# Peptides against a protein of PDB entry 8OXM: the designs that were tried, part 260

Target 1, 371 residues: chain A of PDB entry 8OXM
Amino acid sequence: FKAEFRLAGGVNLPKIIDCVGSDGKERRQLVKGRDDLRQDAVMQQVFQMCNTLLQRNTETRKRKLTICTYKVVPLSQRSGVLEWCTGTVPIGEFLVNNEDGAHKRYRPNDFSAFQCQKKMMEVQKKSFEEKYEVFMDVCQNFQPVFRYFCMEKFLDPAIWFEKRLAYTRSVATSSIVGYILGLGDRHVQNILINEQSAELVHIDLGVAFEQGKILPTPETVPFRLTRDIVDGMGITGVEGVFRRCCEKTMEVMRNSQETLLTIVEVLLYDPLFDWTMNPLKALYLQQRPEDETELHPTLNADDQECKRNLSDIDQSFNKVAERVLMRLQEKLKGVEEGTVLSVGGQVNLLIQQAIDPKNLSRLFPGWKAWV

## One batch from the design tools (peptide; made by RFdiffusion4, then SolubleMPNN)

Design b2_p24_5_s3 (from b2_p24_5, 17 letters changed)
Fold by OpenDDE base, seed 3:
Structure b2_p24_5_s3 (fold): chain B 371 residues (1-371), chain A 24 residues (1-24)
Amino acid sequence: as target 1 above (371 residues)
Amino acid sequence: SEAQKRRNEEIVENLRNPPKLIYE
């Protein structure tokens, strides 16, 4: 280990450390504290399996549809080492960095990222109608710029086109796989982009199996398909390549129903895999600046009342696990709102839900739905 | 099919007993 470390940013301030291996190679590692990296490790295994299914299918293999994975070494329930994705940047750092973000560089007369955040925080406790109106005002005065990522990194037109295609395929694959697994908390710091491949790397996989829907501000979108995410696809947006890649990914997932259900069942009943949302985790994910003062660790909240009979906890857990499995089975059958949809119909519904400004305006302001 | 059952069992076994990454 080198004596020096860097901060990667984000709420937990993960430490980037340089390690020299026995092979004499320097490897960057991300030390994440306070988070259960077992969730990330388990979800990486599920992603590797999804990749195996996608590589076995001729149509998804020809399209090079993959979800990017990274190595996770859990050390404890609250610590571990992640492989630092060298040559990746958070999409939020590229887009909305305070000093030199792409929005500030390309749209200097638009609202600042801070002004957008402030406006959406002011209406956080307001009606859905007021949230929608302010969200539309923010969107009008904060125009997408993510097209410039590929233009800055890839000067050759043929390479630029190939990388934009790689990006679009990566968004499609991760969106559909993420939807099937119920992956939440897809804010702009939890999605990295590889500066060489233009592929996305999803990190912080602690909100899965639709547990984002039981947050104090519930998640209202199936995946992140915000205006900047769409702008990175270029002039075709969600049409053509993105839609076709979503459909082909969904087809493979639906055709792999038995395998996916068996795996998720094993994971849901693994006592080492704490996928359930708890009040402390919910508070941490949706912490308000006003609530910082009351996080005195009153460690003295009596352990007595949470001693609900072990039997009642187990029965409640089993009923939640069964509901997750039932909902996963519905998704894999194309059952949406009690209706059986075709692959194209299901993908179309998910795209419409993800881009609907009414759904986006209802998200927690920290998710930054205007980016 | 029995071949799918064996593949699911092998996947479950690999999830239960993840190969120890021996960092040599």
Scores: peptide ipSAE 0.000, ipTM 0.405, DockQ to the pose 0.022
Fold by OpenDDE base, seed 5:
Structure b2_p24_5_s3 (fold): chain B 371 residues (1-371), chain A 24 residues (1-24)
Amino acid sequence: as target 1 above (371 residues)
Amino acid sequence: SEAQKRRNEEIVENLRNPPKLIYE
């Protein structure tokens, strides 16, 4: 290991270290010091399985539909080593960096990212109607710019077109796989874009199996399909390539029901895999930037000996696991709101739910639904 | 690097007014 490290951005200040392997190759690694990486490691294995299913199908293989994966080595409940995704940037860093974000560069007369966040935080405790009105005002004064990512990185028109298609396919695959697994907390810092491939890398997989719906501010969208995400697809938006790639991914997932259920069942009952939402994790995920100063994690997790009878905890856990499996089975059958949908009908419903400004306006302001 | 910053500024200036493709 080299003695020098770099800080990555974010609350937990992860350390980027360079190491030389026994093969003489330099490799970058990300060291997280406070997060449980076991959930990330498990979800990467599930993504690798989904990729295997997608490669077996001729239609998804021809379209090169894959979810990007990275190596995770958990060392403890609070430490681990991640393979650093070299040549990736958080979409939030490109779009809404404080000094030189794409919104400020291309739309200098729009609201700042800070003004948008402030307006949505002011209405956080207000009615859904007030949240919707302020969200629409923010959206009108904060226009999408993510199309410029591919235009800045890929100057050749033929390469630009291929990379825009790779991006659109990556969004479609990760959106449908993420929906099936109930992946939450898809804020703009948890989604990286590869500067060479234009593919997305999803990180921080600590909200899965629809546990985002039981947050203090519940998640109201199946995946991130915000205005900037759509703008990166170009003029056709969610139509054509994106929709067809979603449908073909959903078809493979539905046809793999038995395999997906068996693997998720094993994971839900693994005593080493803590996927359940707890109140402390919920508070951490929905902390306000203003509250970050006062909540020193000096709450010794040691003192809440809530001697809840072990039997009542186990019974409550089993009932939650059963509900997760039942909901996964419904998704894989195309059951939405008590109705059986075709693949096209199910994908259409999910797209409409994800782009609905009423659903987007209800999200936690830290999710940045206007980006 | 400063050279990359200047290239990004030049790209931004050239791309700020993309031709509106009026699809009829």
Scores: peptide ipSAE 0.000, ipTM 0.238, DockQ to the pose 0.017
Fold by OpenDDE base, seed 1:
Structure b2_p24_5_s3 (fold): chain B 371 residues (1-371), chain A 24 residues (1-24)
Amino acid sequence: as target 1 above (371 residues)
Amino acid sequence: SEAQKRRNEEIVENLRNPPKLIYE
């Protein structure tokens, strides 16, 4: 281990440590504290299985549909080592870094990321109509720039085109698998992009199985498909390659229903896999910068194991697990709002839900739905 | 099918016994 560490961005202030292996190679490692890396590890295994299903199908294999995975070594319930995804950058850092972010570079006359966030925070407790109006004003004055990622990284036009397709396929695969697993909207810092492959890496998988819907500000989108995410696909946006890759991914997921249900059932009842939303975790995920000052004293609240009667916890847990399994089964059958949809109909509904400015305007402002 | 059951069991076993990520 080198004596120096870097802070990765984000609320948990993960430490990037450079390690020299026994092979003499330098490797970057991310040391997360306070996060349950078991959830990340489990979700990586689920992604590997989804990848196995996608590789077995000829249509998804030909399209190279895969979710990028990373190595997770849990050290304890609240600590572990992640293989740092070398050659990746958070989409949020590329887009909205305060100094050199692509929005500032390409759109210097647009609202700053801070101005957008401030405007959306001011209306956070307002009506849906007021949120929508302010979101539309923000969107008019904060135009997407993520097309420039591939243009900056890939100067050869043929390589640029291939990498833009790789990006689009990666977004499609991760969006559909993320929807099936109920990952919901993903914070822009929890989506990494590989600077060589243009593929996405989803990190910090602490919200799964639609637990984002029970947050204080519930998620309203099935996955992150914001304007910048779409802009990275180029001129066709969500049409053509993205839609077809979503449909082919959804087809494989629906045809693998029994396998996916069996896996998720085993995970939901694993006593070592805490997927349930804790109120403290919910508060932390949607914490306001202003609320950071008040939560400092309550972190010293003793681990009073509130021995809530094991029976009432177990019944509540089982009922939530059953509901998650039922909803997963519905998704895998194409049941949306009580109606059975075709793969194309289901994918269309999900895309429309994900890009709807009314849904985006209702998201937690900290997740930056205008990016 | 029995072949699907074995695949599910192998998947479940791989989830329960994640390959020890030996950092080489």
Scores: peptide ipSAE 0.021, ipTM 0.509, DockQ to the pose 0.023
Fold by OpenDDE base, seed 4:
Structure b2_p24_5_s3 (fold): chain B 371 residues (1-371), chain A 24 residues (1-24)
Amino acid sequence: as target 1 above (371 residues)
Amino acid sequence: SEAQKRRNEEIVENLRNPPKLIYE
């Protein structure tokens, strides 16, 4: 290990450390000291399994459909080492977090990311109609720019085209796998893009098995397919390559029903894998940036005295696990809203749900559904 | 099928006992 470290920022102040392997290669690692990486580690293993299923199928293998994975070594319930995704940038950083974010650079007369967030926060407790109207105003004055990521990184037109296809395939694979696993919407900072491959890396997998639907502001989309995510696909948007890759991924998932159910069942009943939503986690996930400073000290103290009455929790847990398994089985059968759909019908419904501005307007404003 | 059961067991075993990340 090098003696120097960098801070990656954020509340947990994760440390980026450089280490030299036994092979003499320098590798960057992210050391998280206040975060449970077990969920991330487990989900990476599930992604590796999904990748194995995708590689076994000729149609998905030919399309190189994979979900990108990273190495996670949980050291404790509150610490671990991640392989830092070298050569990746958060989509949110490229788009909005930097002073020179792509929205500011390409759309200097649009609303700032802060103005958009403020407008949506002002309507957070209002009706769905008011949320929709303000979301449409925000969207009109905050036009997508993510197409420029590939244009900036890949100057050769042939390379640019191939990288845009790689991006589109990565979004499709991660969207469908994410839907099957119930990852829901993904915060723009928790989606990394590889600057060389244009593939997405999903990090911070703290919401799985549709637990986003039981948040104080429930998730309303099956996966993140916001305007910038779509803009990165280029002129065809969700049509053509994206749709076909979703369909082929869904076909493999549905044809692997028994395997996926068995794996998820084992994970749901693993006593070491806390996937359930708790009030503290829900607050943390939907905190305002302003509230981050006040709530962090108190949440660490009271975790000792909730002597969970083991008996009532076990029955409630089992019912939640059974419901998750039942819903997973429905997804893998193509049961949506009580109707059995074809792969194409199911994928179409999911795409429509994910891009519907009515659904997007209902999301937690902190997750920036307009980006 | 028994072959699918064995593959599921192997996947489950690999999830429970993740191969030590040999940081090669």
Scores: peptide ipSAE 0.018, ipTM 0.501, DockQ to the pose 0.024

Design b2_p24_5_s4 (from b2_p24_5, 15 letters changed)
Fold by OpenDDE base, seed 4:
Structure b2_p24_5_s4 (fold): chain B 371 residues (1-371), chain A 24 residues (1-24)
Amino acid sequence: as target 1 above (371 residues)
Amino acid sequence: SAAQKERNEKIVENLKNPPKLIYE
């Protein structure tokens, strides 16, 4: 190991360390000291299985449909070593978190990311109608810019076109695999983009099996398909390549139903794999800046409403697992809202749900659904 | 099929016992 480390941003201050392997190769590693990496490790294995299924099918193999994976070595329930996704940047860093974020550079007269977040936080406890109105105002004054990622990184037009297609395929594969596994919405810091391949890497897989639906602010989208995510696909948006890649991925998933059910069943009943949402995890995932001051351990009595949605978790672990398996089986049969859909119909519904500004406006403001 | 079951069992075994990344 080199004596020097870099801090990655975030509350847990993960350390980026460079190590030299026995092969003489330098490898960057991310050392997390406070996060349970077991869920990430398990989900990476599931992604590898999905990739194996996608590689076996001629249509998905021809399209090079894969979900990007990274190596995770859990050291404890609170520590582990990650393969640092070298040559990747968080989409959120490129778009909004840097002083030179793409929104500020390309849209200097739009609302700042902070102004957008503030406006959406102010309405967080308001009606869905008020949330929708403010979200539409935010969206009008915060126009997507993620198309510029590929334009900045790939100056050759032929390379640019190829990389935009690689991005679009990566979004499609990760969206459908993510939907099947119930990863839900993925905030922009948990989506990395590879600066060379334009493929996405999903990190921090702490929400799976639709557990995002039982958060204090439930998720309302099947996957992240926000305006910037769509803008990165270029002028075709969700049409053409994205839709077809979603359909082909969904076709492979549905045709692999027995395999996927068997894998997920084993994971759900693994006593070492805590996939369930708990109150502390829910609070951590949807922590408000105001709640940093009230981290006095006084669980005051008005937690009754959060307790009601969490007391529905007092369903025996087995009933929750059974429900997850039933819902997974429905997804793999194309059952949506009690109706059996074709692959194209199911993919269309999921795309429409994911891009619906009514659904996006209801998301937790900390996840920045306007980005 | 039996071959699919055996593949699933091997998948499950690999999920339970992730191959230790032998950093060679």
Scores: peptide ipSAE 0.000, ipTM 0.294, DockQ to the pose 0.024; fails the geometry check
Fold by OpenDDE base, seed 5:
Structure b2_p24_5_s4 (fold): chain B 371 residues (1-371), chain A 24 residues (1-24)
Amino acid sequence: as target 1 above (371 residues)
Amino acid sequence: SAAQKERNEKIVENLKNPPKLIYE
């Protein structure tokens, strides 16, 4: 192990360590806490299942629609190592790194990432109208630059075009599967991009089954489809390749309803899989700078099992699990807002919800909806 | 189809009994 570590970002500040194997190969590893490793491991298995469903369908197989997965290795009862995806970078590090982020390099006259964050933090407790106005001002003065990722990495025009298509397909597949599973907390540090494939790797899978909607600042978008995410697709944006890949992914998910429900039911009742949102986790995910002064850093996640009386927990847990299964069944039937939609109608609604600046302006400022 | 159902049952079984994390 090297003595130096890097922080990957995210809540539990996972440590990236470089290890030299007995084979003399350097391997990057991500070290996380016990509970995050179990959540990530379970969600990786669900993604592998979704990939198996996508590979069976001729239309999704032809489009190479897959979710990138990584290996999770438990090291101890309290720690484990994730196989770090070698040759990946957080999209936030590329876009909004303080030193040499792409926004600063390509748009030096725009607002800094810090100025944007400050403006949105100042209106965090304000009305939705005030949040929307400030978000629109931020967006006008912070123009998307993620198109330059593929242009910097892929100098050959034919390779560049192929990688832009791989990126667009990866966004589509992960967005639809992430929506079906109710994956939240999709901030710019929890999404990596592979520098060789241009595919996305989603990390920190601890907010699932729409538990992001019960956060103090509820999540208002089905997936991350922000201006930089769209800019990486090129001039067609969400139209053409992205929309068609979303529709074909959604078609496979809806046609696999019985399998997906049975899997999620097993996971929801697995006593080793803590998917429920607790108040401490919610506070930690959406910690305000004002709240940092009162929360002593000695929130060691000591297993204070809040011995809430087991009986009242079990009844509340079962009701939440039933509600999650019902909502999953609705999504897989195409039931949105009480209406049954076609695959094209459902995908269109989800795209409109994800790109709506009113929804984006309501997100927690730490999610960085302007990026 | 019956073959798709059997394949889905095998996926569900593999998720109920997650194969020991294949450390290759």
Scores: peptide ipSAE 0.000, ipTM 0.300, DockQ to the pose 0.021
Fold by OpenDDE base, seed 2:
Structure b2_p24_5_s4 (fold): chain B 371 residues (1-371), chain A 24 residues (1-24)
Amino acid sequence: as target 1 above (371 residues)
Amino acid sequence: SAAQKERNEKIVENLKNPPKLIYE
């Protein structure tokens, strides 16, 4: 370990440490001090399995459809070493950094990121209609700018085009696999972009198996396909490459039903894999500024008491696990809202759900659905 | 800086002349 550390940006202020491996290679490592890295480690293994399935299919292999993975070494329940995604930046840091975010640079007359957040927080407890109206006002005064990421990083037009294609493929693959696994909490700080490859790296994988739907403010979108995410694809938006890559990814997932069900079943019943949503996790994910005062440091003690009501928890747990498996089986059969859809029909429905301003307006303001 | 100005000029040029989308 080097004596110097850097703070990574973000809420948890993770420490970046430089480590020399036994192979003599210097590696940057992110030390997270509060996150359950076991969840990330397990989900990285699932992503590696999905990548193996995608590499076996000729159509997905030709398109280089993969989810970017990182190495996770859990050291304890609350500590671990992430392989630092060197050369990545949170999309939120690029887009909505308070000092020099792309929205401020390219759209200086639009609402600030703070103004947008404030407006959406003011209506958080209001009707869906009021949320929708304010969301539309925010969207009108906060125009997408994520196209400028590739344009800033890749000055050569041929490289720029290739990287925009890599970005679009990465969004498609991660969106469909994320939907199949029920990956939630896809806020702009949990999605990194590689500054060299333009591929996305999804981090903080603690909300899986649709557990985002049981949050106090339910998640209403299958994946993040917000206006900036779409703007990064360029002029075609969700049409052409994105849609086709989603369809080909979904085809591989549906054709791998037995394998995916078996993997997820093993994980759901793994006593070391805490995938269930708990009230403390829900409060942490959807904390209001009003609730910041009550996070006293005493969160160390009560982890023991929640373990004791095991018997009633076990029947409830098994029922939740069964429901997750049933819903996964439905997704892999193309069953949406009781109807069997083709791959194209299912992908179309998911795209429509993800871009619907009504769904986006209902999300927790911290998710920043206007970005 | 001069390098930032040149970068911005290339960004503006790429905005005006986006490369043709080859639909795979």
Scores: peptide ipSAE 0.000, ipTM 0.246, DockQ to the pose 0.015
Fold by OpenDDE base, seed 1:
Structure b2_p24_5_s4 (fold): chain B 371 residues (1-371), chain A 24 residues (1-24)
Amino acid sequence: as target 1 above (371 residues)
Amino acid sequence: SAAQKERNEKIVENLKNPPKLIYE
């Protein structure tokens, strides 16, 4: 290990450590110090299973629909080594880096990322109408620029077109798989883009099985499909390739219902897999800058074993697990809001929900729904 | 099918017992 480390962006401030292997090769490692890397490891295995299902279907295989995975080695409940996704950058770093972010470079007269965040934080406790109005003002003065990622990285027009299609397919696959697994909205620092493949890598999988809906500011979108995410697809946006890849992914997921339910059931009842939302995790995920000052002193690791009475916990856990399984079964049947939808109808509803400015305006401002 | 069940069981087993990532 080198003595120097870099902070990766993101809520959890993971440490990037350069390691010299026994082979003399330098490798970047991501060290997470507070996350349950078991959750990430388990979700990577679920993604590998989803990839196996996608590879079995001729239509998804021909489209090369995959969710990108990374190697996770849990060392403890709170520590582990991630094989750093070499040749990736957080989309948030590319888009809204304070020094050289694409928004600042291509739209220097737009609002800064800080101004956008400030405006949305000021209305965080306001009505949905006030949030919507301010979100629309922010969006008008913060125009999408993610199209420039592929233009900067891929100068050859044929390669550029191929990589933009790879990006669009990656967003579609990860959006639908992420919806089925209930990953919800994703922070811009927790979505990496591969600088060579233009494929997305989702990291920090600490919110799964729609547990984002029970956050203090509940998620209102099925997946991240913000204006910059759409802009990266180019002129067709959510139409054409993206929609078709979502539909083909959803078709494979729905046709694999028994397999997905069996796997998720085993995971939900695995005592080593803590997927449940707890108040401290919820507070941490939606921590406001004003809340940072108060929490620092009292998070002494008093291992107060909250000896939560085993009986009441078990019943509450089982009810939550059953609800998650029921909701997963509904999704895999195409049941949305009590109505059975076709694959095309379900995918259309999810896309509309994900791009709706009313839903986006209601998200936690820390997750930057305007990016 | 029985072969699909056996594959699901193996996926579940691999989820419970993740193959030791041999770092070469």
Scores: peptide ipSAE 0.000, ipTM 0.293, DockQ to the pose 0.023

